# Designs tried in a protein design run: peptides against a protein of PDB entry 1Y0J. Part 11

Target 1, 39 residues: chain A of PDB entry 1Y0J
Amino acid sequence: EARECVNCGATATPLWRRDRTGHYLCNACGLYHKMNGQN

## One batch from the design tools (peptide; made by RFdiffusion4, then SolubleMPNN)

Design b1_p11_4_s3 (from b1_p11_4, 3 letters changed)
Fold by OpenDDE base, seed 3:
Structure b1_p11_4_s3 (fold): chain B 39 residues (1-39), chain A 11 residues (1-11)
Amino acid sequence: as target 1 above (39 residues)
Amino acid sequence: PFRLPPPPPEP
């Protein structure tokens, strides 16, 4: 099965990121999470 | 955790 960004559901991205708990995020969502995120 | 805004549209 295809990987999905846990935030927006995107299945394609220039760079897959992971948050501190290991959840996959697309590049855009991951950058936003890194700047603003608090788990 | 919180829900983030959606990403910008693809080019």
Scores: peptide ipSAE 0.096, ipTM 0.589, DockQ to the pose 0.106
Fold by OpenDDE base, seed 4:
Structure b1_p11_4_s3 (fold): chain B 39 residues (1-39), chain A 11 residues (1-11)
Amino acid sequence: as target 1 above (39 residues)
Amino acid sequence: PFRLPPPPPEP
């Protein structure tokens, strides 16, 4: 199995991020989440 | 969590 971004489903990213509750996000989704405080 | 709209393209 491979890690997936819980937002967009990407399996590859320059930097894995995590949301407030520990779910994995790709770099782009993580930055978007951080900037907008959503999802 | 629910899916957000995709972020804008990276510069």
Scores: peptide ipSAE 0.094, ipTM 0.586, DockQ to the pose 0.106
Fold by OpenDDE base, seed 5:
Structure b1_p11_4_s3 (fold): chain B 39 residues (1-39), chain A 11 residues (1-11)
Amino acid sequence: as target 1 above (39 residues)
Amino acid sequence: PFRLPPPPPEP
């Protein structure tokens, strides 16, 4: 099994993030999500 | 929806 970013599908990242509802995001997508909010 | 546009490319 492997973790993957729910936004872009990346399976590796310098830092795993989680969104407001607990979904895993890569660092880049997590930062974007934080800055841009819900979609 | 949940899926966001991709972040800008790294410099």
Scores: peptide ipSAE 0.090, ipTM 0.579, DockQ to the pose 0.103; fails the geometry check
Fold by OpenDDE base, seed 1:
Structure b1_p11_4_s3 (fold): chain B 39 residues (1-39), chain A 11 residues (1-11)
Amino acid sequence: as target 1 above (39 residues)
Amino acid sequence: PFRLPPPPPEP
C-alpha cells in the first residue's frame, strides 16, 4: 500500500500533512492549502 | 475537499 497526496497525487514528501477532515496532503500542498484556506 | 491549484515551486 502507498499513501498519496489527495491534491497532487505525490507518494513521497518530507512531511505528510492532513487537511481538516483528515485527508493526507504532501508538505507543499498542505502549506498551500493552509495559506489559502481552500478545501 | 476539491483539487486545489498546484502550489508554487518550492525553493
Scores: peptide ipSAE 0.099, ipTM 0.591, DockQ to the pose 0.107

Design b1_p11_4_s4 (from b1_p11_4 with L3K R4L)
Fold by OpenDDE base, seed 3:
Structure b1_p11_4_s4 (fold): chain B 39 residues (1-39), chain A 11 residues (1-11)
Amino acid sequence: as target 1 above (39 residues)
Amino acid sequence: PFKLPAPPPEP
């Protein structure tokens, strides 16, 4: 099974990120979450 | 866990 961004479902990204609880996010969603996320 | 507005797709 391939990794996917928990926000947008992307399976490829220049840089995988993780939120504070370990969920994988693509680079774009990770940066968006960092600035706009609430949990 | 969460769902935010998706940003534009990366190139």
Scores: peptide ipSAE 0.125, ipTM 0.639, DockQ to the pose 0.129
Fold by OpenDDE base, seed 5:
Structure b1_p11_4_s4 (fold): chain B 39 residues (1-39), chain A 11 residues (1-11)
Amino acid sequence: as target 1 above (39 residues)
Amino acid sequence: PFKLPAPPPEP
């Protein structure tokens, strides 16, 4: 099994991130989520 | 679970 970003589907990233509910995001999508996500 | 606009590709 391989981890993948729930937003873009990437399977590799320099830094795996998690959103507040625990979903895995690649670094780029995680940063985007922090800037554009809900309160 | 959620979908956001994808970030631009890395240079």
Scores: peptide ipSAE 0.107, ipTM 0.622, DockQ to the pose 0.104
Fold by OpenDDE base, seed 1:
Structure b1_p11_4_s4 (fold): chain B 39 residues (1-39), chain A 11 residues (1-11)
Amino acid sequence: as target 1 above (39 residues)
Amino acid sequence: PFKLPAPPPEP
């Protein structure tokens, strides 16, 4: 199975991140989520 | 699963 960013669907990223509830986010989406505090 | 309110930056 391949992991996907729950926001943008990317399957590859230099750094997998997780949101407050544990969903996987690519690096870019994770940073955006962190900076804006919402999804 | 969720969607951010603005277009995400390029991964």
Scores: peptide ipSAE 0.125, ipTM 0.650, DockQ to the pose 0.121
Fold by OpenDDE base, seed 4:
Structure b1_p11_4_s4 (fold): chain B 39 residues (1-39), chain A 11 residues (1-11)
Amino acid sequence: as target 1 above (39 residues)
Amino acid sequence: PFKLPAPPPEP
């Protein structure tokens, strides 16, 4: 199976991150979410 | 965590 960022749909990233509920986010979206509290 | 009716940040 191919993983996808739940925010932007990216399937590749230098570092997969997860939000508070466990959803996968690419590095960029994960950092954005962490800093802003939302996707 | 869920898709919003707004554009996502640039990857």
Scores: peptide ipSAE 0.108, ipTM 0.633, DockQ to the pose 0.112

Design b1_p11_5_s1 (from b1_p11_5, 4 letters changed)
Fold by OpenDDE base, seed 4:
Structure b1_p11_5_s1 (fold): chain B 39 residues (1-39), chain A 11 residues (1-11)
Amino acid sequence: as target 1 above (39 residues)
Amino acid sequence: PKPPPVLNLPP
C-alpha cells in the first residue's frame, strides 16, 4: 500500500501528517495546512 | 489556496 499525499501526490516524506478529516499529507503540505487552516 | 507541489523533500 503506497501512501500518497492527497494534496501534492508525494509518496515519500520525512513525516506523514493528517488533515482534520484523516487524509494523509506529506510533511510540507501538512505544515501548510497547520499554518493556514486549510489547503 | 493550495500550495504548489513539493518536488524535493529533505530525507
Scores: peptide ipSAE 0.071, ipTM 0.617, DockQ to the pose 0.233
Fold by OpenDDE base, seed 1:
Structure b1_p11_5_s1 (fold): chain B 39 residues (1-39), chain A 11 residues (1-11)
Amino acid sequence: as target 1 above (39 residues)
Amino acid sequence: PKPPPVLNLPP
């Protein structure tokens, strides 16, 4: 079992992040959601 | 830069 970004499906990232509801996001998607509240 | 795809959460 490999972790996946729930937004883009990436399986590798410099840093795994989590959104406000706890879902795993890659660094890029996590930062985007953090800065914009959503994608 | 181009934003990532629209969030697609599992059901």
Scores: peptide ipSAE 0.074, ipTM 0.608, DockQ to the pose 0.231
Fold by OpenDDE base, seed 3:
Structure b1_p11_5_s1 (fold): chain B 39 residues (1-39), chain A 11 residues (1-11)
Amino acid sequence: as target 1 above (39 residues)
Amino acid sequence: PKPPPVLNLPP
């Protein structure tokens, strides 16, 4: 089984992040969420 | 709003 970013679908990232509910995000999408509070 | 996907990733 492989991990995917729930926002962009990426399967590889320098750093896996998680949102407030525990969903996996790639580094870029996770930072976007953190900066803007939402996607 | 959903950001665009990352298109250029290093190998």
Scores: peptide ipSAE 0.069, ipTM 0.605, DockQ to the pose 0.219
Fold by OpenDDE base, seed 5:
Structure b1_p11_5_s1 (fold): chain B 39 residues (1-39), chain A 11 residues (1-11)
Amino acid sequence: as target 1 above (39 residues)
Amino acid sequence: PKPPPVLNLPP
């Protein structure tokens, strides 16, 4: 099974990130979370 | 809030 961004569903990204609770996010969604503080 | 999927990706 492939890793998936819990926000947008992407299965590939230049850099995998994790949110504050450990869920995987693609780079774009991870940066969005950082800027907005939450999802 | 959840951002939308990226649309209209370049070729």
Scores: peptide ipSAE 0.062, ipTM 0.583, DockQ to the pose 0.172

Design b1_p11_5_s2 (from b1_p11_5, 4 letters changed)
Fold by OpenDDE base, seed 4:
Structure b1_p11_5_s2 (fold): chain B 39 residues (1-39), chain A 11 residues (1-11)
Amino acid sequence: as target 1 above (39 residues)
Amino acid sequence: PEPPPVLNLPP
């Protein structure tokens, strides 16, 4: 199973994150969402 | 900060 960031399509990241509805985000996208509430 | 590229926004 190849995981993919739902926002940017990245398939590798130092840390997988998840959004409020459970979709996988790479670390960068997840941090952006966390800090800004949206992308 | 500069946002990463957008393919799909979460619902």
Scores: peptide ipSAE 0.103, ipTM 0.628, DockQ to the pose 0.282
Fold by OpenDDE base, seed 1:
Structure b1_p11_5_s2 (fold): chain B 39 residues (1-39), chain A 11 residues (1-11)
Amino acid sequence: as target 1 above (39 residues)
Amino acid sequence: PEPPPVLNLPP
């Protein structure tokens, strides 16, 4: 079992984020989603 | 905008 970014599949990140519906995102993807609303 | 890099790299 390992957490992975639902966007890019990364399994390691300096900071795990979550989208508005609770899915885990790596820091980079999370910021992207936050700033742009989507990928 | 350009999406972030895919951070799914092999060791």
Scores: peptide ipSAE 0.094, ipTM 0.597, DockQ to the pose 0.384
Fold by OpenDDE base, seed 3:
Structure b1_p11_5_s2 (fold): chain B 39 residues (1-39), chain A 11 residues (1-11)
Amino acid sequence: as target 1 above (39 residues)
Amino acid sequence: PEPPPVLNLPP
């Protein structure tokens, strides 16, 4: 089983992040989500 | 705002 960013589908990232409800996001999408409240 | 672009890079 492989992990994917729920926003962009990336399977590799320098740092895996999680949103408020536990969904996995790549570093870039996670930072975007954190800064803007949504992806 | 627009989300970051999806990059398609070779391995």
Scores: peptide ipSAE 0.094, ipTM 0.596, DockQ to the pose 0.251
Fold by OpenDDE base, seed 2:
Structure b1_p11_5_s2 (fold): chain B 39 residues (1-39), chain A 11 residues (1-11)
Amino acid sequence: as target 1 above (39 residues)
Amino acid sequence: PEPPPVLNLPP
């Protein structure tokens, strides 16, 4: 199995992030969450 | 703002 971004499904990213509940996000989606607080 | 899209395309 491989890690996937829970938002966009990407399997590769320069930096894996996590949302407030611990779900993995790619860097881009993680920054989106950080700036906007939600999807 | 709109989040990044999720594209699930059939074969």
Scores: peptide ipSAE 0.087, ipTM 0.577, DockQ to the pose 0.341

Design b1_p11_5_s3 (from b1_p11_5, 4 letters changed)
Fold by OpenDDE base, seed 1:
Order: structure tokens, then sequence, then C-alpha cells
Structure b1_p11_5_s3 (fold): chain B 39 residues (1-39), chain A 11 residues (1-11)
């Protein structure tokens, strides 16, 4: 039951982020989401 | 959409 990025499924990241609705994203996906508005 | 891999990080 490890934490997973809801976008890419990664289970390890230097920094866990959350999207605007509170779902966990890895750092890379979170930054992409922030810059583009969605993944 | 899923971004491309970032160097040093899992995709």
Amino acid sequence: as target 1 above (39 residues)
Amino acid sequence: PTPPPVLGLPP
C-alpha cells in the first residue's frame, strides 16, 4: 500500500506534491500539472 | 496528460 503518483504511478519521488483537489503527484508530474493545468 | 520522464526521476 505504498503511495503512488495518481498520474504516472511512481512510488518514489524527491518531493510528493498534491494537485488542486488533493491527489498525490510525484514532483515531476506535479510540476507538469502546475505548468500545463492538467496531466 | 503524463509528462515525459525528467532526468533523475522516475516517470
Scores: peptide ipSAE 0.065, ipTM 0.607, DockQ to the pose 0.190; fails the geometry check
Fold by OpenDDE base, seed 2:
Structure b1_p11_5_s3 (fold): chain B 39 residues (1-39), chain A 11 residues (1-11)
Amino acid sequence: as target 1 above (39 residues)
Amino acid sequence: PTPPPVLGLPP
């Protein structure tokens, strides 16, 4: 099994993040989500 | 929404 970003599907990232409900996001998607409230 | 790709990161 491998972790993947629930938004873009990336399987590698400099930093794994989580959204408010605990889903894994890559660093880029996590920052985007944080700034915009959604992916 | 999916942000644009960042150089050096997987798609």
Scores: peptide ipSAE 0.067, ipTM 0.612, DockQ to the pose 0.208; fails the geometry check
Fold by OpenDDE base, seed 5:
Structure b1_p11_5_s3 (fold): chain B 39 residues (1-39), chain A 11 residues (1-11)
Amino acid sequence: as target 1 above (39 residues)
Amino acid sequence: PTPPPVLGLPP
């Protein structure tokens, strides 16, 4: 099974993150969410 | 929203 960032669709990242509701985000999108509050 | 690329970092 392949994991995908729910925001950008990336399938590879240095660090998988999860948002507040448990969705997988790549590192970049996860940090973006953290800084900006949402997708 | 999808973040823009960051200058100086690999895609």
Scores: peptide ipSAE 0.061, ipTM 0.601, DockQ to the pose 0.152; fails the geometry check
Fold by OpenDDE base, seed 4:
Structure b1_p11_5_s3 (fold): chain B 39 residues (1-39), chain A 11 residues (1-11)
Amino acid sequence: as target 1 above (39 residues)
Amino acid sequence: PTPPPVLGLPP
């Protein structure tokens, strides 16, 4: 299995992030989520 | 919501 960003489905990223409940986000989606509170 | 694409970053 491969890790996927729960927002965009990306399987590769410079840095894996996690949302408040532990779901994986790619760096871009994670930063967006952090700044906006959601994706 | 899905962020806009960023050049150089996947996807």
Scores: peptide ipSAE 0.069, ipTM 0.606, DockQ to the pose 0.196; fails the geometry check

Design b1_p11_5_s4 (from b1_p11_5, 4 letters changed)
Fold by OpenDDE base, seed 1:
Structure b1_p11_5_s4 (fold): chain B 39 residues (1-39), chain A 11 residues (1-11)
Amino acid sequence: as target 1 above (39 residues)
Amino acid sequence: PQPPPVLNLPP
């Protein structure tokens, strides 16, 4: 089992983030969602 | 840069 970004499917990232509902996001997707509220 | 793909959450 490997962690996966729920947005883009990436399995590796400099920093794992979580969205407001607790789903794992890679750094890039997490920052995008943080800045825009959603994608 | 372009945004990542549209969020696709598991059910």
Scores: peptide ipSAE 0.078, ipTM 0.607, DockQ to the pose 0.229
Fold by OpenDDE base, seed 3:
Structure b1_p11_5_s4 (fold): chain B 39 residues (1-39), chain A 11 residues (1-11)
Amino acid sequence: as target 1 above (39 residues)
Amino acid sequence: PQPPPVLNLPP
């Protein structure tokens, strides 16, 4: 099994994040979504 | 999904 960012498909990141419903995001995409308030 | 952020990385 491998983890992927649900936004960009990256499989490696310095920090895995989750959105409010538990989807995994890479650090960069997680910050982008947090800053822009979108899923 | 949304476009990934534009990264400004050091050389």
Scores: peptide ipSAE 0.079, ipTM 0.592, DockQ to the pose 0.098
Fold by OpenDDE base, seed 4:
Structure b1_p11_5_s4 (fold): chain B 39 residues (1-39), chain A 11 residues (1-11)
Amino acid sequence: as target 1 above (39 residues)
Amino acid sequence: PQPPPVLNLPP
């Protein structure tokens, strides 16, 4: 199962996150979404 | 707005 960040395409990250609809985000993109509330 | 695509993330 090759997981991929739906925002930046990264396939490896220290921590996988998910957005409100369940899409996988790398840690960096997930934090961005969390801090800004949206894409 | 989404952040720009990242080709290589820092480890």
Scores: peptide ipSAE 0.078, ipTM 0.613, DockQ to the pose 0.275
Fold by OpenDDE base, seed 2:
Structure b1_p11_5_s4 (fold): chain B 39 residues (1-39), chain A 11 residues (1-11)
Amino acid sequence: as target 1 above (39 residues)
Amino acid sequence: PQPPPVLNLPP
């Protein structure tokens, strides 16, 4: 198995992040969620 | 709201 961003489906990223509930996000999606506070 | 997919990520 391979890790996948729960938002965009990317399987590769410079830095894996996690949202407040622990779901994995790519760096770009993680930063977006961090700044906006929600999906 | 989700952002669009990121297509060209740096390695």
Scores: peptide ipSAE 0.088, ipTM 0.623, DockQ to the pose 0.237; fails the geometry check

Design b1_p11_6_s1 (from b1_p11_6, 4 letters changed)
Fold by OpenDDE base, seed 5:
Order: structure tokens, then C-alpha cells, then sequence
Structure b1_p11_6_s1 (fold): chain B 39 residues (1-39), chain A 11 residues (1-11)
């Protein structure tokens, strides 16, 4: 299966993160959003 | 609070 970070478009990451609506974020973007309180 | 589920890359 192919997935893409909805924030930066990355297609590879050491750890995918998925929001409540099912959208994927790469690890870096996920951590960034978590730190800034935004999805 | 930002809720994200971790989804490991399958080996």
C-alpha cells in the first residue's frame, strides 16, 4: 500500500501517524503538529 | 490535544 503525508507529501517515513479522520502524516509532520496543537 | 495514532511501517 502506498500512502502520502497530507502535510508535506512524503511517501516514506520511519513511522506513520494517522489522524482521527484517517489522514496520514509522516513522523516529522505528525510530531510538529502534535507540538503545535494542530492537525 | 492532537490525537494521532502510530502506524508502524511493516517490515
Amino acid sequence: as target 1 above (39 residues)
Amino acid sequence: EVVLEEVPVKP
Scores: peptide ipSAE 0.637, ipTM 0.874, DockQ to the pose 0.577
Fold by OpenDDE base, seed 1:
Formats: structure tokens, C-alpha cells, sequence
Structure b1_p11_6_s1 (fold): chain B 39 residues (1-39), chain A 11 residues (1-11)
């Protein structure tokens, strides 16, 4: 399965994070959004 | 609140 971070376009990450609508974020972007309260 | 589900990379 191939996936891409909707925020930065990365195609590889130590851990994928997925929002309620099914969009993928790489680990870094996901943690950034959690920290800043933005999605 | 930002809700994200963790999806492990397949080995």
C-alpha cells in the first residue's frame, strides 16, 4: 500500500497517522497538528 | 481536539 502525507507530501515515515476522514499524515506532521490543535 | 489514529508501518 502506497500513501502520502496530505500536509508535506512525504511517502515514508516511522508511523502514519490518519484523521477521521481517512487522510494520512506522516508522524512529524501528525504530531505538529496535535501540538497546535489544527487539522 | 485533534483526533488522529496511529497506523503502524507494515513490516
Amino acid sequence: as target 1 above (39 residues)
Amino acid sequence: EVVLEEVPVKP
Scores: peptide ipSAE 0.635, ipTM 0.873, DockQ to the pose 0.582
Fold by OpenDDE base, seed 2:
Structure b1_p11_6_s1 (fold): chain B 39 residues (1-39), chain A 11 residues (1-11)
Amino acid sequence: as target 1 above (39 residues)
Amino acid sequence: EVVLEEVPVKP
């Protein structure tokens, strides 16, 4: 299974995060978006 | 509100 962060394009991360529409974010980008309230 | 589900990396 190949995944890519929709924000930064990273293909590897210690923890993937997925939004309600099925898009993947790497751990760092996911935490950033959670902090700023934006996807 | 940002809702994200954690998806563990496969071992």
Scores: peptide ipSAE 0.626, ipTM 0.872, DockQ to the pose 0.599
Fold by OpenDDE base, seed 4:
Structure b1_p11_6_s1 (fold): chain B 39 residues (1-39), chain A 11 residues (1-11)
Amino acid sequence: as target 1 above (39 residues)
Amino acid sequence: EVVLEEVPVKP
């Protein structure tokens, strides 16, 4: 299974994060969005 | 609130 961050396009990350609609975010983008309250 | 599920990478 190939995965890609919907925000930055990264294909590798130490931890994937997935939103309620099933979109994947790399760890960095996921943490960024949690900090800023947006996805 | 931003709700995200953690999905660990496969070994």
Scores: peptide ipSAE 0.623, ipTM 0.868, DockQ to the pose 0.595

Design b1_p11_6_s2 (from b1_p11_6, 4 letters changed)
Fold by OpenDDE base, seed 1:
Structure b1_p11_6_s2 (fold): chain B 39 residues (1-39), chain A 11 residues (1-11)
Amino acid sequence: as target 1 above (39 residues)
Amino acid sequence: EVVLEEVPVRP
């Protein structure tokens, strides 16, 4: 499978995170959004 | 609330 972070465009990450709509975020961007409470 | 599901790269 090939996926891309919808926020930064990264194609590789230690852990993918997926939102309720099905869009993927790399680990770093996902944690950033959780920290700031925004998506 | 930010809801994200963790999706492992491998099993």
Scores: peptide ipSAE 0.646, ipTM 0.873, DockQ to the pose 0.513
Fold by OpenDDE base, seed 4:
Structure b1_p11_6_s2 (fold): chain B 39 residues (1-39), chain A 11 residues (1-11)
Amino acid sequence: as target 1 above (39 residues)
Amino acid sequence: EVVLEEVPVRP
């Protein structure tokens, strides 16, 4: 399978993060959104 | 609130 960050399009990351609707974010984008309270 | 579930690449 191929996974892609819905925010930046990255296909590789040390840790995937998934929102409640099932969309994937790479670690960096996930942390960014977590810090800013938005995705 | 941003709720994200961690999905490790490896155990």
Scores: peptide ipSAE 0.630, ipTM 0.868, DockQ to the pose 0.465
Fold by OpenDDE base, seed 5:
Parts: sequence; structure tokens; C-alpha cells
Structure b1_p11_6_s2 (fold): chain B 39 residues (1-39), chain A 11 residues (1-11)
Amino acid sequence: as target 1 above (39 residues)
Amino acid sequence: EVVLEEVPVRP
């Protein structure tokens, strides 16, 4: 399967993160949003 | 709160 970060479009990351609606974020974007409390 | 599940690329 292929997946893509909904925030930056990256297709590869050391760790995928998935939100409650099933959308994928790469590790960097996921951490950024978690840090800022927004998604 | 931002809720994200971790999905490892590999075990």
C-alpha cells in the first residue's frame, strides 16, 4: 500500500501517525501538530 | 488535544 502525509505530501517517514478520521501524517508533521495542539 | 495513533513502518 501507498500512503501520503495529508499535510506535506511525503510518501515516506520513519513513523506514520494517523488521526481519528484515518488520515495519515508523517512523523514530522504529526509531532508538529501535536506540539501546537492543532491538526 | 491532538490524538494520533502511531503506525510503525515495520515491526
Scores: peptide ipSAE 0.637, ipTM 0.871, DockQ to the pose 0.497
Fold by OpenDDE base, seed 2:
Structure b1_p11_6_s2 (fold): chain B 39 residues (1-39), chain A 11 residues (1-11)
Amino acid sequence: as target 1 above (39 residues)
Amino acid sequence: EVVLEEVPVRP
């Protein structure tokens, strides 16, 4: 399957992260949002 | 709180 980071549009990442509503974030964006407390 | 589930690219 193909997926895309809802934040930066990346289509490849070493680790995908998914929020409660099912949206995907690449590893980098996921960690960024987690660090800043915003999604 | 930001809650994210990790989803491995491969098993």
Scores: peptide ipSAE 0.639, ipTM 0.873, DockQ to the pose 0.525

Design b1_p11_6_s3 (from b1_p11_6, 3 letters changed)
Fold by OpenDDE base, seed 3:
Structure b1_p11_6_s3 (fold): chain B 39 residues (1-39), chain A 11 residues (1-11)
Amino acid sequence: as target 1 above (39 residues)
Amino acid sequence: PVELEEVPVKP
C-alpha cells in the first residue's frame, strides 16, 4: 500500500502512526501532534 | 486525535 501522511504529505517514514479514524501520519508528524495535543 | 496506533512499514 502507498501511504501518505495527512499532515505533511510524506510517503515514507520509519514508522507510520494511524489515528482512530484511519488517517495516517508519518512518525515525525505523529509525534508532533501527540506532544502538542493536535488531532 | 491524540491517540495514535503504531503501524510498521510493510515488509
Scores: peptide ipSAE 0.607, ipTM 0.855, DockQ to the pose 0.614; fails the geometry check
Fold by OpenDDE base, seed 2:
Structure b1_p11_6_s3 (fold): chain B 39 residues (1-39), chain A 11 residues (1-11)
Amino acid sequence: as target 1 above (39 residues)
Amino acid sequence: PVELEEVPVKP
């Protein structure tokens, strides 16, 4: 399975995060969005 | 939306 972070384009991460619309975020971007209330 | 689900990397 090939995944890509919709924010930074990374294709590898220690933990993927997925939003309610099905888009993937790498761990770093997901945590950034969570912290800043984005998405 | 800030609700994110954690998805394990495939082994």
Scores: peptide ipSAE 0.600, ipTM 0.852, DockQ to the pose 0.595; fails the geometry check
Fold by OpenDDE base, seed 4:
Structure b1_p11_6_s3 (fold): chain B 39 residues (1-39), chain A 11 residues (1-11)
Amino acid sequence: as target 1 above (39 residues)
Amino acid sequence: PVELEEVPVKP
């Protein structure tokens, strides 16, 4: 399957993160949002 | 949302 970070558009990451609505975030963006209380 | 599930690169 093809996956793309909804935040930065990256298509490759060492670890995908998925929100409750099913949207994917690359590892970096996921951690960024988690740390900043976003998403 | 702050809660994110970790998912493998590929299924």
Scores: peptide ipSAE 0.599, ipTM 0.853, DockQ to the pose 0.609; fails the geometry check
Fold by OpenDDE base, seed 5:
Structure b1_p11_6_s3 (fold): chain B 39 residues (1-39), chain A 11 residues (1-11)
Amino acid sequence: as target 1 above (39 residues)
Amino acid sequence: PVELEEVPVKP
């Protein structure tokens, strides 16, 4: 499966995170958004 | 969104 972070475009990450809309975020971006209360 | 689901890397 080819995944891509919708935020930074990364295609590799130690842990994918998926939002309620089904879009993928790499671990770093996911944590960033979680920390900043985004999305 | 703050509600994120963790999804393991697919090997």
Scores: peptide ipSAE 0.606, ipTM 0.855, DockQ to the pose 0.630; fails the geometry check

Design b1_p11_6_s4 (from b1_p11_6, 5 letters changed)
Fold by OpenDDE base, seed 3:
Structure b1_p11_6_s4 (fold): chain B 39 residues (1-39), chain A 11 residues (1-11)
Amino acid sequence: as target 1 above (39 residues)
Amino acid sequence: EVVLTEVPVRP
């Protein structure tokens, strides 16, 4: 599967993160959004 | 609240 971060477009990450709507974020973007309280 | 589920690349 060709997974892509919906925020930065990255196709590789050590850990994918998925939101409740099903969107995938790379580890970095996921942590960024978690820290800033927005998706 | 930001709810994210971790999805490992491999087991």
Scores: peptide ipSAE 0.649, ipTM 0.879, DockQ to the pose 0.532
Fold by OpenDDE base, seed 4:
Structure b1_p11_6_s4 (fold): chain B 39 residues (1-39), chain A 11 residues (1-11)
Amino acid sequence: as target 1 above (39 residues)
Amino acid sequence: EVVLTEVPVRP
């Protein structure tokens, strides 16, 4: 099981975030998208 | 609205 952030390709993060379609974002990208209103 | 579910890597 190798997980990758769909935005930046990171394979490690202190907290994964998953969107409604099941795609994973690393913590940083997830927070970035949350702040900017886009996924 | 951006809806994301948190998935901790460890307890």
Scores: peptide ipSAE 0.606, ipTM 0.865, DockQ to the pose 0.473
Fold by OpenDDE base, seed 5:
Structure b1_p11_6_s4 (fold): chain B 39 residues (1-39), chain A 11 residues (1-11)
Amino acid sequence: as target 1 above (39 residues)
Amino acid sequence: EVVLTEVPVRP
């Protein structure tokens, strides 16, 4: 399984996050977007 | 509102 963060391209993270459209974000990017109110 | 679901990395 090759997963990649749609924001930064990272392929490894302690926790994947998935948006409502099914795209994956690494934990860091997911938290960043959560903080800034954007998916 | 940000809607994200968590997907833990499998151990």
Scores: peptide ipSAE 0.567, ipTM 0.853, DockQ to the pose 0.542
Fold by OpenDDE base, seed 2:
Structure b1_p11_6_s4 (fold): chain B 39 residues (1-39), chain A 11 residues (1-11)
Amino acid sequence: as target 1 above (39 residues)
Amino acid sequence: EVVLTEVPVRP
């Protein structure tokens, strides 16, 4: 399985996050977007 | 609104 963060391109993270449209974000980017209210 | 679901990394 090859997964990539749609924001930073990272291929590894301790925890993946997925938005309602099915796109994956690494943990760091997901938390950043959560904090700033933007995907 | 930001809605993200956690996806645990498989061991």
Scores: peptide ipSAE 0.535, ipTM 0.844, DockQ to the pose 0.532

